# Peptides against a protein of PDB entry 7AL2, part 24

Target 1, 85 residues: chain A of PDB entry 7AL2
Amino acid sequence: YEIMLIRPKTIDDINYVVDQVLEESNPVILDLSFLEKESPANFKLAGEKIKQMRSNYGAEALLLSRCNDKNLIIIAPKGVSLVRK

## One batch from the design tools (peptide; made by RFdiffusion4, then SolubleMPNN)

Design b2_p13_4_s2 (from b2_p13_4, 6 letters changed)
Fold by OpenDDE base, seed 4:
Structure b2_p13_4_s2 (fold): chain B 85 residues (1-85), chain A 13 residues (1-13)
Amino acid sequence: as target 1 above (85 residues)
Amino acid sequence: MEDASEFIDEVIS
């Protein structure tokens, strides 16, 4: 698999993330800082999509870093385990 | 109403 890196800015970008996780089975390192600042609605939508992937498809999500200009989350499809040691 | 930040914290924690 590939690890995708993206800082989504649009709904199309959010849907791209969903496709990568569910259709391509690729983990995604996601920076939500743009959406959090510029589009609260799309920020919420992204969160809802993550929750849906977790609930319905066995995806996992983990916060990697949160600071002033970064909100980094890894989303892993089922079959790629995220382990916190 | 829950704001987006609180929602995301719940999802990713």
Scores: peptide ipSAE 0.043, ipTM 0.645, DockQ to the pose 0.111
Fold by OpenDDE base, seed 2:
Structure b2_p13_4_s2 (fold): chain B 85 residues (1-85), chain A 13 residues (1-13)
Amino acid sequence: as target 1 above (85 residues)
Amino acid sequence: MEDASEFIDEVIS
């Protein structure tokens, strides 16, 4: 698989993340800092999509970093385990 | 080991 990196700015970008995880089975490292700052609505939408992927498709998510204008999260499709020890 | 799901919920909610 490939690991995709993206800082979503639009709904299209959010849907791209969903497609990568669910259709392509690629992990995605995404920086939500743009949405968090510029679009509370789309930030919430991104969060809901992540929750849906976790609840319905067995995706996992892990916060990598939240500091200095970064909100980095990795979303892994089913088959890639994310564990913090 | 710890599941990060609750932590993520705090961040993205």
Scores: peptide ipSAE 0.043, ipTM 0.651, DockQ to the pose 0.415
Fold by OpenDDE base, seed 1:
Structure b2_p13_4_s2 (fold): chain B 85 residues (1-85), chain A 13 residues (1-13)
Amino acid sequence: as target 1 above (85 residues)
Amino acid sequence: MEDASEFIDEVIS
Protein backbone atom coordinates (compact mmCIF):
# COMPACT_ATOMS: atom_id res chain seq x y z
CA TYR B 1 0.00 0.00 0.00
CA GLU B 2 0.89 3.68 -0.23
CA ILE B 3 0.57 6.34 2.44
CA MET B 4 -1.23 9.39 1.07
CA LEU B 5 -0.72 12.90 2.40
CA ILE B 6 -3.37 15.55 1.82
CA ARG B 7 -4.62 18.83 3.23
CA PRO B 8 -8.24 18.78 2.05
CA LYS B 9 -9.74 22.01 0.79
CA THR B 10 -12.91 20.87 -1.00
CA ILE B 11 -15.59 18.23 -0.91
CA ASP B 12 -13.78 16.56 -3.81
CA ASP B 13 -10.71 16.25 -1.60
CA ILE B 14 -12.79 14.70 1.18
CA ASN B 15 -14.22 12.16 -1.23
CA TYR B 16 -10.71 11.45 -2.50
CA VAL B 17 -9.71 10.52 1.06
CA VAL B 18 -12.67 8.15 1.32
CA ASP B 19 -11.72 6.51 -1.96
CA GLN B 20 -8.10 6.09 -0.90
CA VAL B 21 -9.04 4.42 2.38
CA LEU B 22 -11.95 2.26 1.25
CA GLU B 23 -11.23 1.52 -2.41
CA GLU B 24 -7.43 1.60 -2.53
CA SER B 25 -6.81 0.46 1.06
CA ASN B 26 -4.22 3.20 1.53
CA PRO B 27 -3.61 4.96 4.84
CA VAL B 28 -4.06 8.73 4.64
CA ILE B 29 -2.38 11.41 6.70
CA LEU B 30 -4.79 14.34 6.77
CA ASP B 31 -4.25 17.95 7.72
CA LEU B 32 -7.72 19.27 8.54
CA SER B 33 -6.52 22.76 9.42
CA PHE B 34 -7.70 24.34 6.18
CA LEU B 35 -11.25 23.04 6.48
CA GLU B 36 -11.37 23.92 10.16
CA LYS B 37 -10.56 27.54 9.38
CA GLU B 38 -12.25 28.06 6.04
CA SER B 39 -15.33 25.81 6.04
CA PRO B 40 -16.92 24.63 9.28
CA ALA B 41 -19.49 22.73 7.23
CA ASN B 42 -16.89 20.76 5.28
CA PHE B 43 -14.87 20.25 8.44
CA LYS B 44 -17.93 18.62 9.99
CA LEU B 45 -18.46 16.60 6.83
CA ALA B 46 -14.89 15.31 6.94
CA GLY B 47 -15.44 14.26 10.53
CA GLU B 48 -18.63 12.44 9.65
CA LYS B 49 -16.88 10.59 6.83
CA ILE B 50 -14.13 9.50 9.20
CA LYS B 51 -16.73 8.28 11.69
CA GLN B 52 -18.50 6.35 8.96
CA MET B 53 -15.30 4.69 7.81
CA ARG B 54 -14.55 3.68 11.39
CA SER B 55 -18.05 2.43 12.15
CA ASN B 56 -18.86 0.66 8.90
CA TYR B 57 -15.51 -0.46 7.47
CA GLY B 58 -13.21 -0.97 10.43
CA ALA B 59 -10.94 1.96 9.70
CA GLU B 60 -8.85 3.43 12.52
CA ALA B 61 -8.02 7.07 13.12
CA LEU B 62 -5.27 8.56 15.28
CA LEU B 63 -4.46 12.17 16.12
CA LEU B 64 -0.84 12.91 15.25
CA SER B 65 -0.57 16.60 16.06
CA ARG B 66 -2.83 19.52 16.82
CA CYS B 67 -1.62 23.10 17.03
CA ASN B 68 -2.51 26.51 15.66
CA ASP B 69 -1.55 25.69 12.07
CA LYS B 70 -2.01 21.92 11.86
CA ASN B 71 -4.60 19.29 12.65
CA LEU B 72 -2.91 16.06 11.61
CA ILE B 73 -4.81 12.78 11.65
CA ILE B 74 -3.86 9.43 10.19
CA ILE B 75 -6.66 7.19 9.04
CA ALA B 76 -5.84 3.58 8.26
CA PRO B 77 -7.96 1.02 6.44
CA LYS B 78 -8.88 -2.30 7.95
CA GLY B 79 -5.80 -4.49 8.00
CA VAL B 80 -3.32 -1.72 8.78
CA SER B 81 -2.73 -1.41 12.50
CA LEU B 82 -2.09 1.94 14.16
CA VAL B 83 -0.15 1.62 17.40
CA ARG B 84 0.62 4.34 19.92
CA LYS B 85 3.20 3.48 22.59
CA MET A 1 -25.04 25.54 17.08
CA GLU A 2 -22.07 23.36 17.97
CA ASP A 3 -18.59 24.48 16.94
CA ALA A 4 -17.13 22.21 14.25
CA SER A 5 -13.88 21.92 16.21
CA GLU A 6 -15.73 20.04 18.95
CA PHE A 7 -16.21 17.07 16.62
CA ILE A 8 -12.49 16.30 16.33
CA ASP A 9 -12.11 14.52 19.66
CA GLU A 10 -15.00 12.23 18.83
CA VAL A 11 -13.69 11.57 15.32
CA ILE A 12 -10.24 10.44 16.43
CA SER A 13 -11.20 8.69 19.67
Scores: peptide ipSAE 0.043, ipTM 0.642, DockQ to the pose 0.104
Fold by OpenDDE base, seed 5:
Structure b2_p13_4_s2 (fold): chain B 85 residues (1-85), chain A 13 residues (1-13)
Amino acid sequence: as target 1 above (85 residues)
Amino acid sequence: MEDASEFIDEVIS
């Protein structure tokens, strides 16, 4: 698999993340800082999509970094194990 | 991951 990196800015970007995780079975490292700052609605949508992938498809998510300029999360498809040290 | 999910919920909610 590939590991995708993205800082989503649009709904299309959010859907791209979903496609990568569910259809391509690729882990995605995403930075939600843009959406958090610029679009509360799309930030909420991204969060809901992540929750849906976790609850319905066995995806896992892990917070990588939360600071002033980053909101980094890795989402892994079912079968890719995430471990927090 | 239950432990991580708490952090995720805090960040994405």
Scores: peptide ipSAE 0.044, ipTM 0.658, DockQ to the pose 0.396

Design b2_p13_4_s3 (from b2_p13_4, 7 letters changed)
Fold by OpenDDE base, seed 5:
Structure b2_p13_4_s3 (fold): chain B 85 residues (1-85), chain A 13 residues (1-13)
Amino acid sequence: as target 1 above (85 residues)
Amino acid sequence: IEDASEFIDSVIS
């Protein structure tokens, strides 16, 4: 698989993340900082999509970093294990 | 995992 990196800014970007995880089975490292600051609605949508992928498809998510400039999360498809040590 | 998921939920909610 490939690991995708993206800082989503639009709904299309959010859907791209979903496609990468569910259709391509690629983990995605995403920075939600843009959506968090610029679009509360799309930030909520992104969160809902992540929750749906976790609940319905066995995806796993892990927070990598959160600070003033970053909101980094990795989401992995089922079969790719994420472990925080 | 459950505890971690709740923390993540606080970030993405």
Scores: peptide ipSAE 0.072, ipTM 0.678, DockQ to the pose 0.325
Fold by OpenDDE base, seed 2:
Structure b2_p13_4_s3 (fold): chain B 85 residues (1-85), chain A 13 residues (1-13)
Amino acid sequence: as target 1 above (85 residues)
Amino acid sequence: IEDASEFIDSVIS
C-alpha cells in the first residue's frame, strides 16, 4: 500500500481521503489545519467522515501533532495496524 | 489507539 499525505482544502479533498482509506486501503496522513482555520463547516465534515470510517469500517485514527499551525492525523484502513509506544 | 479516541474526537469535532 501507499501512505498518502494531504492537507485537505476542499470537499473534494475530503472525499479523496475517504476514497484512499476505504477504496484503496491506503493510510492517509492528513493535516486538518487549513479546514480548521478556513472552513468550520468542512472541518466538521472531515471530522464526521473520520469518525464514520472508524465506527463503520474499522479504520483507526491517531493524532500525530496538534499545535497552532498543525492538526496532523493518521487514518489507517482496517488491516493496517497503528501502534504507539 | 482506542484509548485516544475521545481525545481525537475532541480535536476533529
Scores: peptide ipSAE 0.074, ipTM 0.688, DockQ to the pose 0.353
Fold by OpenDDE base, seed 1:
Structure b2_p13_4_s3 (fold): chain B 85 residues (1-85), chain A 13 residues (1-13)
Amino acid sequence: as target 1 above (85 residues)
Amino acid sequence: IEDASEFIDSVIS
């Protein structure tokens, strides 16, 4: 698999993340800071998609960093284990 | 990761 890195800015980007996780089985490192600042509606949508992937497809999500200019989340598809040491 | 779920939810929702 590949690890994708993206800072989503549009709904198309959000759907790209979903495709990478569910169809390509690639982990995605997301920076949600743009959506959080520029589009609260799309930020909420991104969160809903992440929750759906966790609830319905066995994806896992882990917060990597939260600060003024970053909101980093890794989401891994089923079969890729996230481990915090 | 399971213990962090609520916090993650607060960040992404």
Scores: peptide ipSAE 0.073, ipTM 0.685, DockQ to the pose 0.387
Fold by OpenDDE base, seed 3:
Structure b2_p13_4_s3 (fold): chain B 85 residues (1-85), chain A 13 residues (1-13)
Amino acid sequence: as target 1 above (85 residues)
Amino acid sequence: IEDASEFIDSVIS
């Protein structure tokens, strides 16, 4: 598999993340900082999609970093385990 | 990681 990196800015970007996780089975490292600051509605939408992938498809999520300039989350498809050492 | 699920939800909600 490939690990995708994206800082989504549009709904199309959010849908791209969903496709990568569910259809391509690729983990995605997400930076949600743009949506959080510029579009609360799309930030909420992105969060709902992540929750749906976790609840319905067995995806896992892990917070990597959150500060003033970053909101990094990794989303892994079922079959790719996230392990904290 | 299930143990951190509620915390992660708070970040993306």
Scores: peptide ipSAE 0.071, ipTM 0.683, DockQ to the pose 0.343

Design b2_p13_5_s1 (from b2_p13_5, 9 letters changed)
Fold by OpenDDE base, seed 1:
Structure b2_p13_5_s1 (fold): chain B 85 residues (1-85), chain A 13 residues (1-13)
Amino acid sequence: as target 1 above (85 residues)
Amino acid sequence: DESFEEILKLASS
C-alpha cells in the first residue's frame, strides 16, 4: 500500500480521502487545519466521514499533532495497525 | 485515542 498525504480544502478532497481508505486500502495522513479554519461545515463533514469509516469499515484513526497551524490525523484501513508506544 | 475522540466530537457537533 501507499501512504497518502493531503490537506483537504474541498468536498472533492474529502471524498478522495474516503476513496483512498476504503477503495484503495491506503492509509492517509490528513491535515484538517484548512477546513477547520475556512469551512466549519466541511470540517464537520470530514469528521463524520472519518467516524463512518471507523464504525462501518473498521478503519482506525489517530491524532498525530494539533497546534495553531496543524491538525494532523492518520486514518488507516482495516488490516493496517496503528500502534502508539 | 482520547484526543482524537475530542476532535471528532468537536467536528460533529
Scores: peptide ipSAE 0.142, ipTM 0.743, DockQ to the pose 0.790
Fold by OpenDDE base, seed 3:
Structure b2_p13_5_s1 (fold): chain B 85 residues (1-85), chain A 13 residues (1-13)
Amino acid sequence: as target 1 above (85 residues)
Amino acid sequence: DESFEEILKLASS
């Protein structure tokens, strides 16, 4: 598989993330800082999509870093284990 | 901040 990196800015970008996780079975490292600052509605939508992927498709998510400049989350499809040491 | 708390919950548990 491939690991995708994206800082989504639009609904199309959010749907791209969903396609990568569910259709392509690729983990995605997301920077949600743009949506958090510029579009509360799309930030909420992104969270809802992540929740749906976790609850319905066995995806797993982990917060990597949150500060003034970034909001990094990794989401992995079922079959890819996220391990913290 | 409500959306922020939701993201923290989704990504951390």
Scores: peptide ipSAE 0.191, ipTM 0.762, DockQ to the pose 0.138
Fold by OpenDDE base, seed 4:
Structure b2_p13_5_s1 (fold): chain B 85 residues (1-85), chain A 13 residues (1-13)
Amino acid sequence: as target 1 above (85 residues)
Amino acid sequence: DESFEEILKLASS
């Protein structure tokens, strides 16, 4: 698998993340800082998609870092284990 | 539905 890195800005980007996790089985490291600041609606949508992937497909999510200019979360498909040490 | 803030909270646990 590949690890994708993306800072989503549009609905298309959000759907790209979903495709990477569910169709390609690739973990995605997301920087959600753009959506959080520029589009509360799409920020919420991103969260709903993450919830759906976790609830329906066994995806796992882990917060990596949150600060003024970053909101980093990794979302991994079911076959990839995320471990916080 | 859970808010995204709640998702982040869970993901950080």
Scores: peptide ipSAE 0.185, ipTM 0.761, DockQ to the pose 0.136
Fold by OpenDDE base, seed 2:
Structure b2_p13_5_s1 (fold): chain B 85 residues (1-85), chain A 13 residues (1-13)
Amino acid sequence: as target 1 above (85 residues)
Amino acid sequence: DESFEEILKLASS
């Protein structure tokens, strides 16, 4: 698989993340900082999509870093295990 | 991850 890196800015970008995880089975490292700052509605949408992928498709998600100008989350498809010890 | 859940909660509020 490939690991995709993206800082979503649009709904199209959000849907790209969904496609990568669910259709391509690729993990995605995404930075939500743009949406958080610029579009509360799309930030909410992104969160809802992540929750849906976790709830319905066995995706896993982990916060990697939250600091100035970064809100980094990895979302992994069912076939990739995320473990923090 | 609790911090991630917090983010989801904030996003969904």
Scores: peptide ipSAE 0.142, ipTM 0.740, DockQ to the pose 0.778

Design b2_p13_5_s2 (from b2_p13_5, 9 letters changed)
Fold by OpenDDE base, seed 5:
Parts: sequence; C-alpha cells; structure tokens
Structure b2_p13_5_s2 (fold): chain B 85 residues (1-85), chain A 13 residues (1-13)
Amino acid sequence: as target 1 above (85 residues)
Amino acid sequence: DKSFEEILELASS
C-alpha cells in the first residue's frame, strides 16, 4: 500500500481521504488544521467521516500531533495496525 | 489517555 499525505481544504479533499482509506486501502496522514480554522462545518464533516470509517469499516484513527499549526491524524484501513508507544 | 473521538470533539469546540 501507499501512505497518503494531505491537508484537506474542501469536501472533495475529504472524500478523497475516504476513497483512499476504503477503496484503495491506503493509510492517510492528514492535517485537519485548515478545516479546523477555516470551516467548522467541514471540520465536523471530516470528523463524522472518520467516525463512520471506524465504526462501519474497521478503520483506525490516531492523533499524531496537535499544536498551534498542526492537527495531524493518521487513518488506517482495516488490516493496518496502529500502535502508540 | 483521551480517545481520538474525545480529542476531535475538543478540537471542534
């Protein structure tokens, strides 16, 4: 698989993330800082999509970094284990 | 430890 990196800015970007995880089975490292700052609605949507992938498809999500300029999250498809040490 | 869901909720507040 490939590991995708994206800082989503639009709904299309959010759907791209969903497609990468569910259809391509690629982990995605995404930075939600743009949406968090610029679009509370789309930030919420991204969160809901992540919840749906976790609850319905066995995806996992893990916060990588939360600071002033980053909100980094990794989303892994089912079968890719995320381990925090 | 906070769950991812909790972190996301906090971030959205």
Scores: peptide ipSAE 0.049, ipTM 0.663, DockQ to the pose 0.460
Fold by OpenDDE base, seed 3:
Structure b2_p13_5_s2 (fold): chain B 85 residues (1-85), chain A 13 residues (1-13)
Amino acid sequence: as target 1 above (85 residues)
Amino acid sequence: DKSFEEILELASS
């Protein structure tokens, strides 16, 4: 698999993330800082999509870093394990 | 500091 990196800015970007996780089975490292600051509606949508992937498709998500400049989350498809040491 | 679940809860509110 490939690991995708994206800072989504549009609904198309959010749908791209969903496609990568569910259809391509690729983990995605997301920076949600743009949506959080610029589009509360699309930030909410992104969160809903992540919850749906976790609850319905066995995806796993982990917060990597959150500060003023970034909001990094990794989401992995079922079959890719996220492990903290 | 917020947990991942707390962030998602805020986003979904």
Scores: peptide ipSAE 0.052, ipTM 0.675, DockQ to the pose 0.551
Fold by OpenDDE base, seed 4:
Structure b2_p13_5_s2 (fold): chain B 85 residues (1-85), chain A 13 residues (1-13)
Amino acid sequence: as target 1 above (85 residues)
Amino acid sequence: DKSFEEILELASS
């Protein structure tokens, strides 16, 4: 599989993430900092999509880094384990 | 199960 890296800016980008995780079975490292700053609505949407993937498809999510200029989250499809030590 | 926002908040604490 591939690990995708993306800083979503649009709804299309959010849907791309969903497609990568659920259809392509690729983990995605997301930087949500753009959406958090520029579009509260789409930031909320991204969160809802992640919750849906976790609840309905067994995806896992882990916060990698959060600071003023980054909001990095990895989301992995079912079968790829995320471990924080 | 924890909400995404809850996970983010906990991880940021």
Scores: peptide ipSAE 0.046, ipTM 0.663, DockQ to the pose 0.172
Fold by OpenDDE base, seed 2:
Structure b2_p13_5_s2 (fold): chain B 85 residues (1-85), chain A 13 residues (1-13)
Amino acid sequence: as target 1 above (85 residues)
Amino acid sequence: DKSFEEILELASS
């Protein structure tokens, strides 16, 4: 698989993340800082999509960093395990 | 810092 890195700015970008996780089975490291700052609606949408992927498809999500204009989250598809000890 | 769940809750509210 590939690990995708993206800082979503549009709904198309959000849907790209969903496609990567669910259709391509690729983990995605996404920076939500743009949406959080610039579009509360799309930030909410991104959050809902992540929640749906977790609830319905067994995706996992982990906050990597929240500092200095970064809101980094990794989303892993069902086939990739995220483990923190 | 906020936890991931806190961030998602805020986003989804």
Scores: peptide ipSAE 0.052, ipTM 0.678, DockQ to the pose 0.543

Design b2_p13_5_s3 (from b2_p13_5, 7 letters changed)
Fold by OpenDDE base, seed 5:
Structure b2_p13_5_s3 (fold): chain B 85 residues (1-85), chain A 13 residues (1-13)
Amino acid sequence: as target 1 above (85 residues)
Amino acid sequence: DESFEEILELAES
């Protein structure tokens, strides 16, 4: 698999993340800072999509870093283990 | 992850 990196800015980007995790089985490291600052609606949507992937498809998500201008989260498809040391 | 859930709560608020 590939590890995708993205800072989503649009609904299309959010759907791209979903596709990468569920259809391509690729982990995604995403920075939600743009949505958090610029689009409350799409930030909420992104969160809902992540929750759906966790609840319905066995995806796992982990907050990597939250600071000034970054909100980094990794989401992995079922079968890829995320380990915090 | 509690920290992650906090971020999601923020998104939903």
Scores: peptide ipSAE 0.042, ipTM 0.671, DockQ to the pose 0.810
Fold by OpenDDE base, seed 4:
Structure b2_p13_5_s3 (fold): chain B 85 residues (1-85), chain A 13 residues (1-13)
Amino acid sequence: as target 1 above (85 residues)
Amino acid sequence: DESFEEILELAES
């Protein structure tokens, strides 16, 4: 598999993340900082999509880094284990 | 279910 990296800015980007995780079975490292700052609605949407992937498809999500300019989360499809040590 | 924000807060703690 591939590990995708994206800082989503649009709904299309959010849907790209969903497609990568669910259809391509690729983990995605995403930075939500743009959406969090620029679009509360799309930030909420991104969160809802992540929640749906976790609830319905067995995806896992892990916070990688959160600071003033980053909100990094990795979301992995079922079968890819995320381990924080 | 937990909100996404709640999940993030838990991960930070």
Scores: peptide ipSAE 0.040, ipTM 0.658, DockQ to the pose 0.150
Fold by OpenDDE base, seed 1:
Structure b2_p13_5_s3 (fold): chain B 85 residues (1-85), chain A 13 residues (1-13)
Amino acid sequence: as target 1 above (85 residues)
Amino acid sequence: DESFEEILELAES
């Protein structure tokens, strides 16, 4: 698999993330800082999509870093284990 | 989304 890196800015970007996780089985490292600042509605949508992937498809999500400039989250498809030590 | 907020809280703790 490949690890995708993206800072989503549009709904198309959000749907791209969903496709990468569910259809391509690729982990995605997301920076949600743009959506959080520029579009509260799309930030909420991104969160809902993450919840749906976790609830319905066995995806796993982990916050990597949060500060004023970044909101980094990794989403892993079922079968890819995220381990924090 | 409550589940999303929970993810954030877990990582921050």
Scores: peptide ipSAE 0.040, ipTM 0.656, DockQ to the pose 0.140
Fold by OpenDDE base, seed 3:
Structure b2_p13_5_s3 (fold): chain B 85 residues (1-85), chain A 13 residues (1-13)
Amino acid sequence: as target 1 above (85 residues)
Amino acid sequence: DESFEEILELAES
């Protein structure tokens, strides 16, 4: 698989993330800082999509970093294990 | 992860 990196800015970007995880089975490292700052509605949408992937498709998600300028999350498809030591 | 759940909570509010 490939690991995708994206800082989504639009609904199209959010749907791209969903496609990568569910259709392509690729983990995605997301920076949600743009949406959080610039579009509360799309930030909410992104969160709902992540929750749906976790609840309905066995995806896992992990917060990597949260600070003033970053909101980094990895979302992994079912079968890719996220391990924290 | 608990910290991630906080982010989701924020998004849902």
Scores: peptide ipSAE 0.043, ipTM 0.669, DockQ to the pose 0.813

Design b2_p13_5_s4 (from b2_p13_5, 8 letters changed)
Fold by OpenDDE base, seed 5:
Structure b2_p13_5_s4 (fold): chain B 85 residues (1-85), chain A 13 residues (1-13)
Amino acid sequence: as target 1 above (85 residues)
Amino acid sequence: DESFEEILELASS
């Protein structure tokens, strides 16, 4: 698989993340800082999509870093284990 | 992960 990196800015970007995780089975490291700052609605949508992928498809999500300029989250498809040490 | 969900919810508020 490939590991995708994206800082989503639009709904299309959010759907791209979903496609990468569910259809391509690629983990995605995404920075939600743009949506968090610029679009509370789309930030909420991104969160809901992540929840849906976790609850319905066995994806896992883990917060990597949250600071002044980053909100980094990794989303892994089912079968890719995320381990925090 | 419960803690992750909490972080997302807090961030969206």
Scores: peptide ipSAE 0.048, ipTM 0.668, DockQ to the pose 0.495; fails the geometry check
Fold by OpenDDE base, seed 1:
Structure b2_p13_5_s4 (fold): chain B 85 residues (1-85), chain A 13 residues (1-13)
Amino acid sequence: as target 1 above (85 residues)
Amino acid sequence: DESFEEILELASS
């Protein structure tokens, strides 16, 4: 698999993340800071999509960093283990 | 209903 990196700005980007996780089985490192600042609605949508992937498809999500200019999350498809040591 | 941040915190714990 590949690890995708994206800072989503649009609904198309959010759907791209969903496709990468569910269709391509690629982990995605997301920076949600743009959506959080520029589109509360799309930020909420991104959160709902992450919840759906976790609840319905066995994806895992891990917060990597939260600071002034970053909101970094890794989401992994079922079969890829995220381990914190 | 949990906030997005709360969900992320739980997922990371």
Scores: peptide ipSAE 0.042, ipTM 0.672, DockQ to the pose 0.131
Fold by OpenDDE base, seed 2:
Order: structure tokens, then C-alpha cells, then sequence
Structure b2_p13_5_s4 (fold): chain B 85 residues (1-85), chain A 13 residues (1-13)
């Protein structure tokens, strides 16, 4: 698989993340800082999509960093395990 | 540590 890195700015970008995780089975490291700053509605939408992927498809999500204009989250498809001790 | 869900909810509120 590939690990995708993206800082979503649009709904199309959010849907790209969903496609990568669910259709391509690629982990995605996404920076939500743009949406959080520029579009509260799309930030919320991104969050809901992440929740849906977790609830319905066994995806996992982990906050990597939230500082200095970054809100980094990794989303892993069902076949990739995220472990933090 | 806070759960992802908790952090996301706080961030989106």
C-alpha cells in the first residue's frame, strides 16, 4: 500500500481521503489545520467522515500532533493496525 | 491520554 499525505482544503479533498482509505486501502496522514481555520463546516464534515469510516468500516484514527498550525491525524484502513503504547 | 473522538469533538465544537 501507499501512505498518502494531504492537507484537505475542499470537500473534494475530504472525499479523496475517504476514497483512499475505503477504496484503495491506503493509510492517510491528513492535516486538518486548513479546514479548522478556514471552514468550520467542512472541518466538522471531515470529522464525521472519519467517525463513519471508524464505525462502519473498521478504520482507525490517531491524532499525531496538534501544534504550530498543524492538526495531524492518521487514518488507517482495516488492514493496517495502529498501535500506541 | 484523550481519545481521538474526544479531541475531535472538542475541536469541532
Amino acid sequence: as target 1 above (85 residues)
Amino acid sequence: DESFEEILELASS
Scores: peptide ipSAE 0.048, ipTM 0.663, DockQ to the pose 0.483; fails the geometry check
Fold by OpenDDE base, seed 4:
Structure b2_p13_5_s4 (fold): chain B 85 residues (1-85), chain A 13 residues (1-13)
Amino acid sequence: as target 1 above (85 residues)
Amino acid sequence: DESFEEILELASS
């Protein structure tokens, strides 16, 4: 599999993330800082999509870094384990 | 509903 890295800016980008996780079974490292700053609605949408992937498809999510200029998470498809040590 | 930040913290714990 591939690990995708993306800083989503649009709804199309959010849907791309969903496709990568669910259709391609690729983990995605997301920087949500753009959406958080520029589009509260799309930030909320991204959160809902992540929640749906976790609840309905067994995806896992892990916060990597949260600061003023970054909001990094990894979302992994079912079968890829995320471990924080 | 839970905030997205709360969801992320729960997912990471």
Scores: peptide ipSAE 0.044, ipTM 0.680, DockQ to the pose 0.131

Design b2_p13_6_s1 (from b2_p13_6, 4 letters changed)
Fold by OpenDDE base, seed 4:
Structure b2_p13_6_s1 (fold): chain B 85 residues (1-85), chain A 13 residues (1-13)
Amino acid sequence: as target 1 above (85 residues)
Amino acid sequence: SEGEELLLSTVSK
């Protein structure tokens, strides 16, 4: 698989993430800082999509880092294990 | 913040 890196800015970007996780089975490292600052509505939408992928498809999402400039999350499709040690 | 709360609710715990 490939690991995709994206800082989404639009709904199209959010849907791209969903496609990567569910259709391509690629983990995605997301920086949600743009959406959080510029579009609370799309930030909420992104969160809802991630929750749906977790609930319905066995995806896993972990927070990597949170600071003023970055909101980093990794989303992994079912079959790619995320382990915290 | 609300954004932080939303983010924390989104990730696996």
Scores: peptide ipSAE 0.386, ipTM 0.866, DockQ to the pose 0.583
Fold by OpenDDE base, seed 1:
Structure b2_p13_6_s1 (fold): chain B 85 residues (1-85), chain A 13 residues (1-13)
Amino acid sequence: as target 1 above (85 residues)
Amino acid sequence: SEGEELLLSTVSK
């Protein structure tokens, strides 16, 4: 698989993340900082999509970094294990 | 913050 990196800015970007995780089975490292600042509605939508992937498809989401200009999460499909040591 | 709470509720680990 591939690991995709994206800082989503639009609904199309959010749907791209969903496609990568569920259809392509690729983990995605995404930065939600743009959405959080520029579109609270799309930020909430992104969060709901991630929760749905977790609850319905067994995806995992791990917080990587949180600071002023970053909101980094990795989302992995069911077959890819995220392990913190 | 509200955004922080949403983020924390989104992650698995």
Scores: peptide ipSAE 0.383, ipTM 0.868, DockQ to the pose 0.663
Fold by OpenDDE base, seed 2:
Structure b2_p13_6_s1 (fold): chain B 85 residues (1-85), chain A 13 residues (1-13)
Amino acid sequence: as target 1 above (85 residues)
Amino acid sequence: SEGEELLLSTVSK
């Protein structure tokens, strides 16, 4: 698999994340900082999509970093394990 | 904040 990195800015980007996780089975490291600042609606949508992937498809989402200018989350498809040591 | 709450609810771990 590939690990995708994206800072989504649009709904298309959000859907790209969903496709990568569910269709391509690729983990995605995404920075939600743009959406959080520029589009509260799409920020909420992104969160809802991630929750749906977790609830319905066994995806996992882990917070990597939270600060003023980045909001990094890794989303892993069911077949990829996220482990914190 | 609302954003923080949303983020916390989004992640698994």
Scores: peptide ipSAE 0.380, ipTM 0.867, DockQ to the pose 0.652
Fold by OpenDDE base, seed 3:
Structure b2_p13_6_s1 (fold): chain B 85 residues (1-85), chain A 13 residues (1-13)
Amino acid sequence: as target 1 above (85 residues)
Amino acid sequence: SEGEELLLSTVSK
């Protein structure tokens, strides 16, 4: 599989993330800092999509980093294990 | 904050 990296800015970007996780079975590292700052509505939408993937498809999500400039989360499809040591 | 609450609820680990 491939690991995709994206900083979503639009709904199309959010849907691209969903396609990568569910259709391509690729983990995605997201920087949500743009949405959090510029579009609270789309930030909420992105969060709901991630929760849906976790609830319905067994995806996992891990917070990688949060600061003033970054909001990094990795989303892994079912079968790709995220392990913290 | 609201953003922090949403973020914490979004991640599974």
Scores: peptide ipSAE 0.375, ipTM 0.865, DockQ to the pose 0.661

